# Peptides against a protein of PDB entry 3JWR: the designs that were tried, part 21

Target 1, 323 residues: chain A of PDB entry 3JWR
Amino acid sequence: TRELQSLAAAVVPSAQTLKITDFSFSDFELSDLETALCTIRMFTDLNLVQNFQMKHEVLCRWILSVKKNYRKNVAYHNWRHAFNTAQCMFAALKAGKIQNKLTDLEILALLIAALSHDLDHRGVNNSYIQRSEHPLAQLYCHSIMEHHHFDQCLMILNSPGNQILSGLSIEEYKTTLKIIKQAILATDLALYIKRRGEFFELIRKNQFNLEDPHQKELFLAMLMTACDLSAITKPWPIQQRIAELVATEFFDQGDRERKELNIEPTDLMNREKKNKIPSMQVGFIDAICLQLYEALTHVSEDCFPLLDGCRKNRQKWQALAEQ
Target 2, 298 residues: chain A of PDB entry 3JWR as posed
Amino acid sequence: TRELQSLAAAVVPSAQTLKITDFSFSDFELSDLETALCTIRMFTDLNLVQNFQMKHEVLCRWILSVKKNYRKNVAYHNWRHAFNTAQCMFAALKAGKIQNKLTDLEILALLIAALSHDLDHRGVNNSYIQRSEHPLAQLYCHSIMEHHHFDQCLMILNSPGNQILSGLSIEEYKTTLKIIKQAILATDLALYIKRRGEFFELIRKNQFNLEDPHQKELFLAMLMTACDLSAITKPWPIQQRIAELVATEFWEQGDQVGFIDFVCTQLYEALTHVSEDCFPLLDGCRKNRQKWQALAEQ

## One batch from the design tools (peptide; aimed at target 1 S127)

Design b1_p25_1_s4 (made by RFdiffusion4, then SolubleMPNN; from b1_p25_1, 13 letters changed)
Fold by OpenDDE base, seed 2:
Structure b1_p25_1_s4 (fold): chain B 323 residues (1-323), chain A 25 residues (1-25)
Amino acid sequence: as target 1 above (323 residues)
Amino acid sequence: SDELAAIEDALEDFFLGKISWDEVP
């Protein structure tokens, strides 16, 4: 395609020029082409292109395929969300120095997972999919959408001309796919809530050990969630804009719940309760976000900007809630 | 504290769509 030719021929700017190592990064001013260029730079600077012998054209095609398989009619869970998740992962690996704690296969898997974790998202949560009796709800009992996202990820990876993993041995390939699946499934917030207590306790007791395979898996899951939720850590103007996108998508679901399912939406999905957003954001930060970024900062102190950003945004939301 | 833990549990249930905001302490 013309788009592929343009991307493959383009000079990829440095990570410094693109500012993709910054935790304060914003994609608002970037074109789709520029987001693809940023993604190429992430793979290159993590040595993934070299270490796994990726062909440049194949990587370009894969990126464009991933981007194409996000829906444009979804307010938040679109390509830009996936891109921002991957950028946070890149920043955590580089600026946060987590790269030094992981294998190349784990890094490869995490970056692919971050970009792919919401593929073909429909702008509705698992509860809606279950209640609407969608065909996907017949295939999976739990984490319905996350299983679907992984299936889409696998489909793209195996598509002609998109096989970025062709340079891996069979054992490396199996390992990578296992980690990708686990990482995508970990983005189900219900699973995060279920598992986070074990992680926090290990940190609190100073018993956390990345050499333990179970604890490694747990850490990768927590890291994925930290990147997935990273909008809450952004500078206030960016946080506000993203919060509006999230609210828009949630309200669209609530409207569909009324119309299609004849049910009253929860307050989080209820357009009529938009005035509760500031207080709900404070609650979200306190219940879900703060302890995660505290624990992550304990693993790597260079991740502190994520925690600091989260704390600052809590203050901003609290001030709005008090008005 | 036990009270804080109870509030956090309620908030978790709210964000999972199990309870309403009015049920959160």
Scores: peptide ipSAE 0.357, ipTM 0.827, DockQ to the pose 0.104
OpenDDE base, seeds 1, 3, 4, 5: peptide ipSAE 0.133, 0.164, 0.317, 0.047; ipTM 0.738, 0.806, 0.877, 0.669; seeds 3, 5 fail the geometry check

Design b1_p25_2 (made by RFdiffusion4)
Pose (drawn by RFdiffusion4):
Structure b1_p25_2 (pose): chain A 298 residues (1-255, 281-323), chain P 25 residues (1-25)
Amino acid sequence: as target 2 above (298 residues)
Amino acid sequence: SFDDYSSPDEYYNAFLDDLFDLAKD
């Protein structure tokens, strides 16, 4: 509760000061309070704060709530993951210049979604909770964890003093939630795979076009995956260390080049055809693929 | 390789099963 006091009264530094405009950004050295501050700057500089009548008091409580609903004991899938994703999402809209390509309702939804896309993640994949017959698997059909991450995001938004959406017309609120649900579910790697082929062709055939309502919401799913694993596009020292965490969390459940080829370069290439200013992601990606390949050969 | 599997989950499960067989041996 004091954490709210200190936060809801501190000055939010500029985006330039926070270097959150950068695809090469790192959080290793930030405190907890600082990361929440960057998030406020994100909402602010995306005009989400003014256009949706958000009270500083409420947004702060909500951000803090999401922070405390990520598990600390979990190796990679903790708060800093949700944060590093939202920052990548933020950097994509700004420096990658996409904000000029989509509505205010969509920007708000993407940010809220990127922040809560893994809430309460217990450090285990959908494959495991299904095979171990976790009650969550009994409750949800497909995209089990991602359904849960959303159930949580919504639970928090309905919490008192957390309705950062309270300023929306009922119609606005209704469709924002629809997009958020779609965004969070799209972080299921299975859906990314079962859908990307359709998108990779509209790109390949120089046919892809945002105006098309459907082509847009597909891209929105592809954008979510793009930020969800943006960690692979980081400078080598960072990618080196964050790969260490994904490493431990996986080995805890068990108790890189093939993946980048299979999952990543394919995607970031497509994102750049859609937006050239998003190339740093593709550059950093193949750059790390280069260093992992060299290590694989010892 | 990942290309032999429809998804990473299948690859990782297969990789762990190979390690477990190796531990039994």
Fold by OpenDDE base, seed 3:
Structure b1_p25_2 (fold): chain B 323 residues (1-323), chain A 25 residues (1-25)
Amino acid sequence: as target 1 above (323 residues)
Amino acid sequence: SFDDYSSPDEYYNAFLDDLFDLAKD
């Protein structure tokens, strides 16, 4: 395609030029081509292209395939969300110095997972999928959409001309897919809530050890969540804009819940409760976000900008909630 | 392992409850 030709032939700017190492990064001004260029830079600067012998054209095609398999009519859970998740992962790995704590296969898996974690997202949560008796709900009992996202990821990875993992040994390939699956599944907030207590306790007791395979897996899950939710850490203008996208998608679900399921939506998904957004954001930050970024910062102090951003946005949302 | 787990929906609901409980006007 013309898009592939343009991407494959383009000079990829430096990470510095693209500012993709910044936790304050925004994609709002970027074209789709520029987001793809950023993604190439992430793979390159993490040494993934070299270490796993990725062909440039194959990587370009894979990126475009991933992008294409996000829906354009979904307000938030689209390519830009996946791209921002991956950018936060990249920033956490580089600027946050987490790269030094992980294997190359783990880094590879995390980046692929970040880009792929919401593939073919339909703009509705697992509860809606279950309640609507969607066919996917018959395939999976738990984390329905996350299983679907992984299936989509696997499909793309195995598609002709998209096989960015073809340079891996069989064992490396199996390991990578395992980590990708776990990482994508970890983006189910239900699993985060289930597992975060163990992570926080290990941190609190100063018993956290990444050399332990179980704790490594736990950390990767927490890191995925931290990147997935990283919009809450962004500079206020960016955070506010993204929050509106999230609200739009949630309200769209709420409208569908009324129309299709004949149920009253929760306040989170009720457009008539738009005035509750600031207070709900404060609640979300307190219940979900703060402890995670505190713990992550404890693992690597260079991740502090995420925590700082989260704290600052809490103050901003609180001020709005008081009006 | 993330392949098999008990009640994710319970934890998701807890998240929502926590969110609303901590929210104030």
Scores: peptide ipSAE 0.026, ipTM 0.634, DockQ to the pose 0.070
OpenDDE base, seeds 1, 2, 4, 5: peptide ipSAE 0.023, 0.023, 0.026, 0.026; ipTM 0.651, 0.618, 0.634, 0.634; seeds 2, 5 fail the geometry check

Design b1_p25_2_s1 (made by RFdiffusion4, then SolubleMPNN; from b1_p25_2, 15 letters changed)
Fold by OpenDDE base, seed 1:
Structure b1_p25_2_s1 (fold): chain B 323 residues (1-323), chain A 25 residues (1-25)
Amino acid sequence: as target 1 above (323 residues)
Amino acid sequence: SLSDFPSVDEYLEALLEELRRQAEE
């Protein structure tokens, strides 16, 4: 395609130029092409292209395929969200120095998972899918959308000309897919809530050990969540803008709930409850985010900017809630 | 730490409870 030709022929700027190592990164000013270039840089600088013998054209096609399989009519859970999740992963790996704690396969899997974790997201949560009796709800009982996201990820990875994993051995391929699946499934916040206690306890007791396979898996899940929620850590203007996108999507769901399901939406998804957003954000930060970024910072102190950003945004939201 | 004593409004608390329920199923 014309887009592929343009991407494949483009000079890929450095990570420094693209600022993709920054935790404060914003994609708002970036074109789709630039986001794709950033993605190439992430793969390159993580040595994934070299270590797994990825062909440049194949990588370009894969990136474009992933991007194409996000819906444009979804306010938040679109390519930009996936891209920002991946960028946060990249920053955590590089600037946060988590790269040194993981294997190349884990890094490969995490980056693919971050980019793919919301593929074909419909702008509605699992509860809506269940209540609407969507066909997907018949396929999966739990983490419906996350399973779908993984299915889409797998479809793309196996599509002609998109096989970025073709350089892997059979064993490496299997391992990578396993980690990708686990990472994507981990983005179900319900699973995060279920598992985070174990992670926090390990950190609190200073018993956390990445050499333990179970704890490694747990950490990867927590890291995925940390990146998935990383909008809450961004500088205030960025955070505020992203919060508006989230609210828009939630309100769209609420509107559909009224229209299609004849139910009153929850406050989070109720367009008439905009005034509750600041307080809900404070609650979200306190209940979900702060402990995660604190724990992550304990694993790697260089991830502190995520925690600091989260704290700063809590203050901002609190101030708004008091108005 | 603020995270040690989370402040959750009624709605978010309900949401968290639902998430916990889903996680247990």
Scores: peptide ipSAE 0.023, ipTM 0.599, DockQ to the pose 0.099
OpenDDE base, seeds 2, 3, 4, 5: peptide ipSAE 0.021, 0.027, 0.022, 0.022; ipTM 0.588, 0.633, 0.604, 0.596; seed 3 fails the geometry check

Design b1_p25_2_s2 (made by RFdiffusion4, then SolubleMPNN; from b1_p25_2, 16 letters changed)
Fold by OpenDDE base, seed 5:
Structure b1_p25_2_s2 (fold): chain B 323 residues (1-323), chain A 25 residues (1-25)
Amino acid sequence: as target 1 above (323 residues)
Amino acid sequence: SLSDFPSIDEYLEALLEELRRQLEE
């Protein structure tokens, strides 16, 4: 395609030029092409292209395929969200110095997972899928959408001309897919809630050890969530705008819940409760975000900008809630 | 802080309970 040709022929700017190592990164001003270029740079600078012998054209095609499989009519859970998740992962690995704590396969898996974790998202949550009796709800009992996201990821990885993992041994391939699946599933907030206590306790007791396979898996899950939620850490103008996108999508779901399911939506999904957004954001930060970024910062102090950003945004939302 | 019992509002508590319920299905 013309798009592929353009991407494959383009000079990929440095990570410094693209500012993709910054935790404060924003994609708002980037074209789709530029987001793809950023993604190439992430793979390159993490040594994934070289270490796993990726063909440039195949990588380009894969990126475009992933992007294409996000819906454009979804306000928040679109390619830009996935891209921002991946960028945060990249920043955490590089600027946050987590790269040195992980294997190349783990890094490969995390980056692929970050980009793929919301593939074909429909702008509705698992609860809606269940209540609407969607066919996907018949296949999976929990983490319905996350399973679907992984299925989409796997489909793309195995599609002709998109096989970025072709340079891996069979064992490496299996390992990578396992980690990808675990990472994507970990983005289910319900699973985060279930598992985070173990992680926090390990940190609290100073018993956290990445050499332990179970703890490694747990850490990767927490890291995925940290990147998935990273919008909450962005500079206030960026955070506020992203929050509006999230609210838009949630309100769209709420509208559908009324129309299609004949139910009153929760406050989070209720357009009429827009005035509660600031207080809900404060609650979200306190209940979900702060402890995670604190724990992550304990693992690597260089991740502090995420925590700092989260704290600053809490103050901003609190101020709005008090008006 | 890494408290085992973070302070959350009633609405968020309800949301979290719903999320936990989904894990039991």
Scores: peptide ipSAE 0.023, ipTM 0.610, DockQ to the pose 0.136
OpenDDE base, seeds 1, 2, 3, 4: peptide ipSAE 0.022, 0.015, 0.017, 0.019; ipTM 0.611, 0.532, 0.559, 0.581; seeds 2, 3, 4 fail the geometry check

Design b1_p25_2_s3 (made by RFdiffusion4, then SolubleMPNN; from b1_p25_2, 15 letters changed)
Fold by OpenDDE base, seed 4:
Structure b1_p25_2_s3 (fold): chain B 323 residues (1-323), chain A 25 residues (1-25)
Amino acid sequence: as target 1 above (323 residues)
Amino acid sequence: SLSDFPSVDEYLEALLAELRAQAAA
């Protein structure tokens, strides 16, 4: 395709030029092509292209395929969200120095997972899918959408011309897929809530050890969540804009809940309660975000900008809530 | 050290309860 030709022929700017190592990164001004170029740079600078012998054209095709399988009519859970999740992962690995703590396979898996974790998202949460008796709800009992995202990821990875993992041994391939699956499933906040206590306790007791396979898996899950939620850490102007996108999508779901399910939506999904957004954001930060970024910072102090950003945004939202 | 587990408003508590219930199932 013309798009593939354009991407494959383009000179990929440096990570410095693209600013993709910055935790404060914003994609708002980037074209789709530029986001794809950024993605290529992430793979290259993480040595994934070299170490796993990826063909440039195959990588380009894969990126475009992933992008294509996000819906454009979804306000937040679209390609840009996935791209920003991956960028945060890249920044955490590089600037946050987490790269030195992980294997190449883990890094490969995390980057693929970040880009793929919301594939074919429909702009509604698992609860809506379940309550609407959607066909997907018949396939999976828990983490319905996350299983679907992984299925889509696997489909793309195995599609002709998109096989970026073809250079891996069979064992490496299996390991990578396992980690990808775990990472995508970890983005279900229900699972995060279930598992985070163990992670926080290990950190609190100074017993956290990445050499332990179970703790490694736990850390990768927490890292995925940290990147998935990283919008809350962005500079305030960026945070506000992203919050608007999230609210738009949530309100769209709420509207559908009223129309299709004949139920009153929760405050979070209720367009009529938009005035509660600031207070809800404060609550979300306190209940979900702060401890996670604190713990992540304990693992790697160079991830502090995420925590700092989260704290600053809490203050901003609190100020709005008090008006 | 990590901060203490914060108090949450009633709405968010309900949300968290739902999430925990789903995770426990």
Scores: peptide ipSAE 0.019, ipTM 0.542, DockQ to the pose 0.062
OpenDDE base, seeds 1, 2, 3, 5: peptide ipSAE 0.014, 0.019, 0.019, 0.017; ipTM 0.460, 0.530, 0.508, 0.492; seed 3 fails the geometry check

Design b1_p25_2_s4 (made by RFdiffusion4, then SolubleMPNN; from b1_p25_2, 16 letters changed)
Fold by OpenDDE base, seed 4:
Structure b1_p25_2_s4 (fold): chain B 323 residues (1-323), chain A 25 residues (1-25)
Amino acid sequence: as target 1 above (323 residues)
Amino acid sequence: SLSDFPSVDEYLEAALAAARAAAAA
């Protein structure tokens, strides 16, 4: 309540002051309150508050509710990750000029999805959840956590005082929820791997058309992944720090895999293989990231800073791998 | 296999039911 009062009464700085249009943005120096203020600015500058008649207090409450439903004891997949994903989405929409390619409902859905896409993340991947026979694994067979994230998102959206979508018509609401669900589910990297070939092929053949509903859906999925993985695009000092957070979380999972499941973790999650991080990062960039940011840049050339950042970090990681 | 992007109808129905219940309370 006190936090809500403070947030709701605060003057929201401009996007320029907050630097939230920058692809190089870092949240490291920001307080939790400042991250919430940034989030308000994202909604405002995307005209979502005005167009969908959001009440300021409701938006503030919703943001705080979303933040509250991320775990603080998770090294990487916490509120800051969700916030950074949303900031990258905002930057891609504004600086990357993707805003003009999307409808207001799509923009609304993407921003909500970005903030919500990892709600109640436990610091372990779907494989761990499945192998540990977690109750969630009984509800869903695939994309277990992403379904849970969406469920949490829906719960918050429908909670009293958090209904930021109350100004939407029934049809707009349906459309928005559909896009949110698809966007959150798309953050399952396994799904990305499954679908990216179609996207890349469309780009390669110069057949990509956002006016096609299927291709639009595919693009939104790719855009979500691009924002979700955007840590790899950040300036090197930021990238290094985030990579340490990721490694910490992965090693924690690996430790649990040994202890709880009696299995040897993969190199990525093996604390004893810390020296392999640079080479693994290069492999990750090559296998997962580069083609995505290349394709995104093809759709909108103003997204080049993401690709450029990814390439620069590849070089840095490669240099470390050669030592 | 189930679609990776299933319908949101189930969730929508639940949301609408919850909204109606809240209005009636």
Scores: peptide ipSAE 0.026, ipTM 0.598, DockQ to the pose 0.015
OpenDDE base, seeds 1, 2, 3, 5: peptide ipSAE 0.023, 0.025, 0.023, 0.023; ipTM 0.574, 0.612, 0.646, 0.583; seed 3 fails the geometry check

## One batch from the design tools (peptide; aimed at target 1 L189 G283)

Design b1_p26_1 (made by RFdiffusion4)
Pose (drawn by RFdiffusion4):
Structure b1_p26_1 (pose): chain A 298 residues (1-255, 281-323), chain P 26 residues (1-26)
Amino acid sequence: as target 2 above (298 residues)
Amino acid sequence: AEEAIEEEREKFEKEAEEGKSIWKWV
């Protein structure tokens, strides 16, 4: 509660000061309070704060709530992951210049989604919770964890003093939630795979076009995956360390080059055809693929 | 080493065809 007091009264530094406009950004050296501040700057500089009548008091309580609903004991899938994704999402809309390509309802949804796309993640994959017959698997059909991440995000938005959406017309609120659900579910790697082929062709055939309502919402799913694992596009020292965490969390459940080829370069290439200013992601990606390949040969 | 990289890629492709959730190596 004091954490709210101190936060709801601190000055939010500029985006330039926070270097959150950068695809090469890192959080290693930021405090907890600082990361919440960057998030407020994100909402502010995306005009989400003014266009949706958000009270500083409410947005702060909500951000703090999401922070406390990520598990600390979880190796990689903790708050800093949701944060590093939203920052990548933020950097994509700004420096990658996509904000000029989509509505205010869509931008708000993507940001809320990127922040909460892994809420309460217990450090284990959908495959494991299905095979171990976790009650969550009994409750949800497909995309089990991602359904849960959303059930949480919504639970928090309905919490008192957390309705950062309270300023929306009922129609607005209704469709924003629809997009948020789609966004969070799209972070299921299975859906990314079962859908990307369709998108990679519209790109390949120089046919892809945003105006098409359907082609757009597909891209929105591809954008979510693009930020969800943006960590692979980081400078080597960072990618080196964050790969250490994904490493431990996976081994804990068990108790790189093939993946980048199979999952990543394919995607970031497509994102750059859609937006050239998004190339730093593709550059950083193959750059790390280069270092991991060299290490694989010892 | 090249064969190991190819084997890991094929493993991911096979798991994807089987519909299993693949861990994200980021």
Fold by OpenDDE base, seed 4:
Structure b1_p26_1 (fold): chain B 323 residues (1-323), chain A 26 residues (1-26)
Amino acid sequence: as target 1 above (323 residues)
Amino acid sequence: AEEAIEEEREKFEKEAEEGKSIWKWV
């Protein structure tokens, strides 16, 4: 395609020029081409292209295929969300120095998972999918969307001309797919809530050890969640804009719940309760975000900007809730 | 394990309904 030719021929700017190592990164000013260039840079600077012998054209095609399989009519859970998740992963690996704690296969899997974790997202949660009797709800009992996202990821990875994993051995390929699946499934917040207590307790007791395979898997899950939720850590103007996108998508679901399912939406998805957004954001930060970024910062102190950003946004939302 | 995940999800949704609005950002 013309898009592929343009991407494959383009000079890829440095990570410094693209600012993709910054935790404060914003994609709002970037074109779709620039987001693809950023993604190439992430693979390159993580040594994934070199170590796994990725062909440049194949990587470009894969990135464009992933981007194409996000819906454009979804306010938040689109390519830009996946791209921002991957950028936060890249920043955590580089600036947060987590790269030094992981294998190349784990890094490869995490980056693919971050880019792929919401593939074909429909702008509705698992509860809506279940209640709407969607065919996906018949295939999967729990984490319906996350299973679908992984299936889409696997489909793309196996598509002709998109096989970025073709340089891997059979064992490396199997390992990578296992980690990708676990990482995508870990983005279900229900799984996060279930597992986070174990992670926090290991940190609290100073018993956290990445050489333990179970603790490694747990850490990768927590890291995925930290990147997925990273909008809450962004500078306030960026946070506000992303919160508006999230609210738009949630209100669209709530409107559909009223119309299609004849149910009253939860406050989170109720357009009439938009005045509760500031208080809800404080509650979200306190219940979900703060402890995660505290624990992550304990694993790597260089991740502190995520915690600091989260704390600053909590104060901003609290101030709005008091007005 | 699946039932326990679903229970935690229901709790999360219930906590969200009780005004502990946990934005399921995912």
Scores: peptide ipSAE 0.037, ipTM 0.614, DockQ to the pose 0.122
OpenDDE base, seeds 1, 2, 3, 5: peptide ipSAE 0.200, 0.202, 0.218, 0.188; ipTM 0.810, 0.815, 0.822, 0.809; seeds 1, 2, 3, 5 fail the geometry check

Design b1_p26_1_s1 (made by RFdiffusion4, then SolubleMPNN; from b1_p26_1, 16 letters changed)
Fold by OpenDDE base, seed 1:
Structure b1_p26_1_s1 (fold): chain B 323 residues (1-323), chain A 26 residues (1-26)
Amino acid sequence: as target 1 above (323 residues)
Amino acid sequence: AQEEIQAEYEKLKELAAQGEAIPKFI
């Protein structure tokens, strides 16, 4: 395609020029081409292109295929969300120094998972999918959308001209797919809530060991969630704008819940209760986010900007909730 | 890996038969 030719021929700027190592990064001013260039830079600077013998054209096609499988009519769970999740993963690996704690296969899997974790997202949550009797709800009992995202990811990875994993051995390929699946499934907040207690207890007891395979898997899941939720850590002007996109998508779901399902939406998805957003954001930060970024910062102190950003945004949301 | 891939392709064919969108490629 003309888009593929343009991307494949483009000079890829440095990570420094693109600011993709910054936890404060914003994509708002970037074109779709620039987001694809940033993505190439992430693969290159993590040594994934070299170590796994990726062909440049195949990587470019894969990135564009992933981007094409995000819906443009979804306010938040679109290509820009996946791109920002991957950028936070890249920043955590580089600036947060987590790269030195992981294998190249784990890094490869996490980056693919971050870009792919919301593929074909419909702008509705698992509860809506289940209550609307959507075909996906017949295939999966739990983590319905996350299973679908993985299925989409797997199809793209195995599609002609998109096979970025063709340089891997059969064992490396199996390992990578296992980690991708686990990482995508870990973005279900229900699974996060179920598993986080074990992670926090290991950290609290100073018993956390990345050489333990189970603890490694647990850490990768927590890191994936930390990147997925990373909008809450951004500088306040960025956080506000992302919160408006999230609220737009949730209100669109709530409007559909009223119209299509004849149900009253939850406060989070109720357009009439938009004045509760600040207090709900404080509650979300306290219940879900703070302990995660505290624990992540305990594993790597260089991840502190995520925790600091989360704390600053809590204070900003609290001040708005008091008005 | 191949068995898992095949199982996922069969699920996606089933979804497509139900009117669900399959992945788009470049």
Scores: peptide ipSAE 0.173, ipTM 0.732, DockQ to the pose 0.019
OpenDDE base, seeds 2, 3, 4, 5: peptide ipSAE 0.050, 0.152, 0.019, 0.031; ipTM 0.581, 0.695, 0.593, 0.501; seeds 2, 5 fail the geometry check

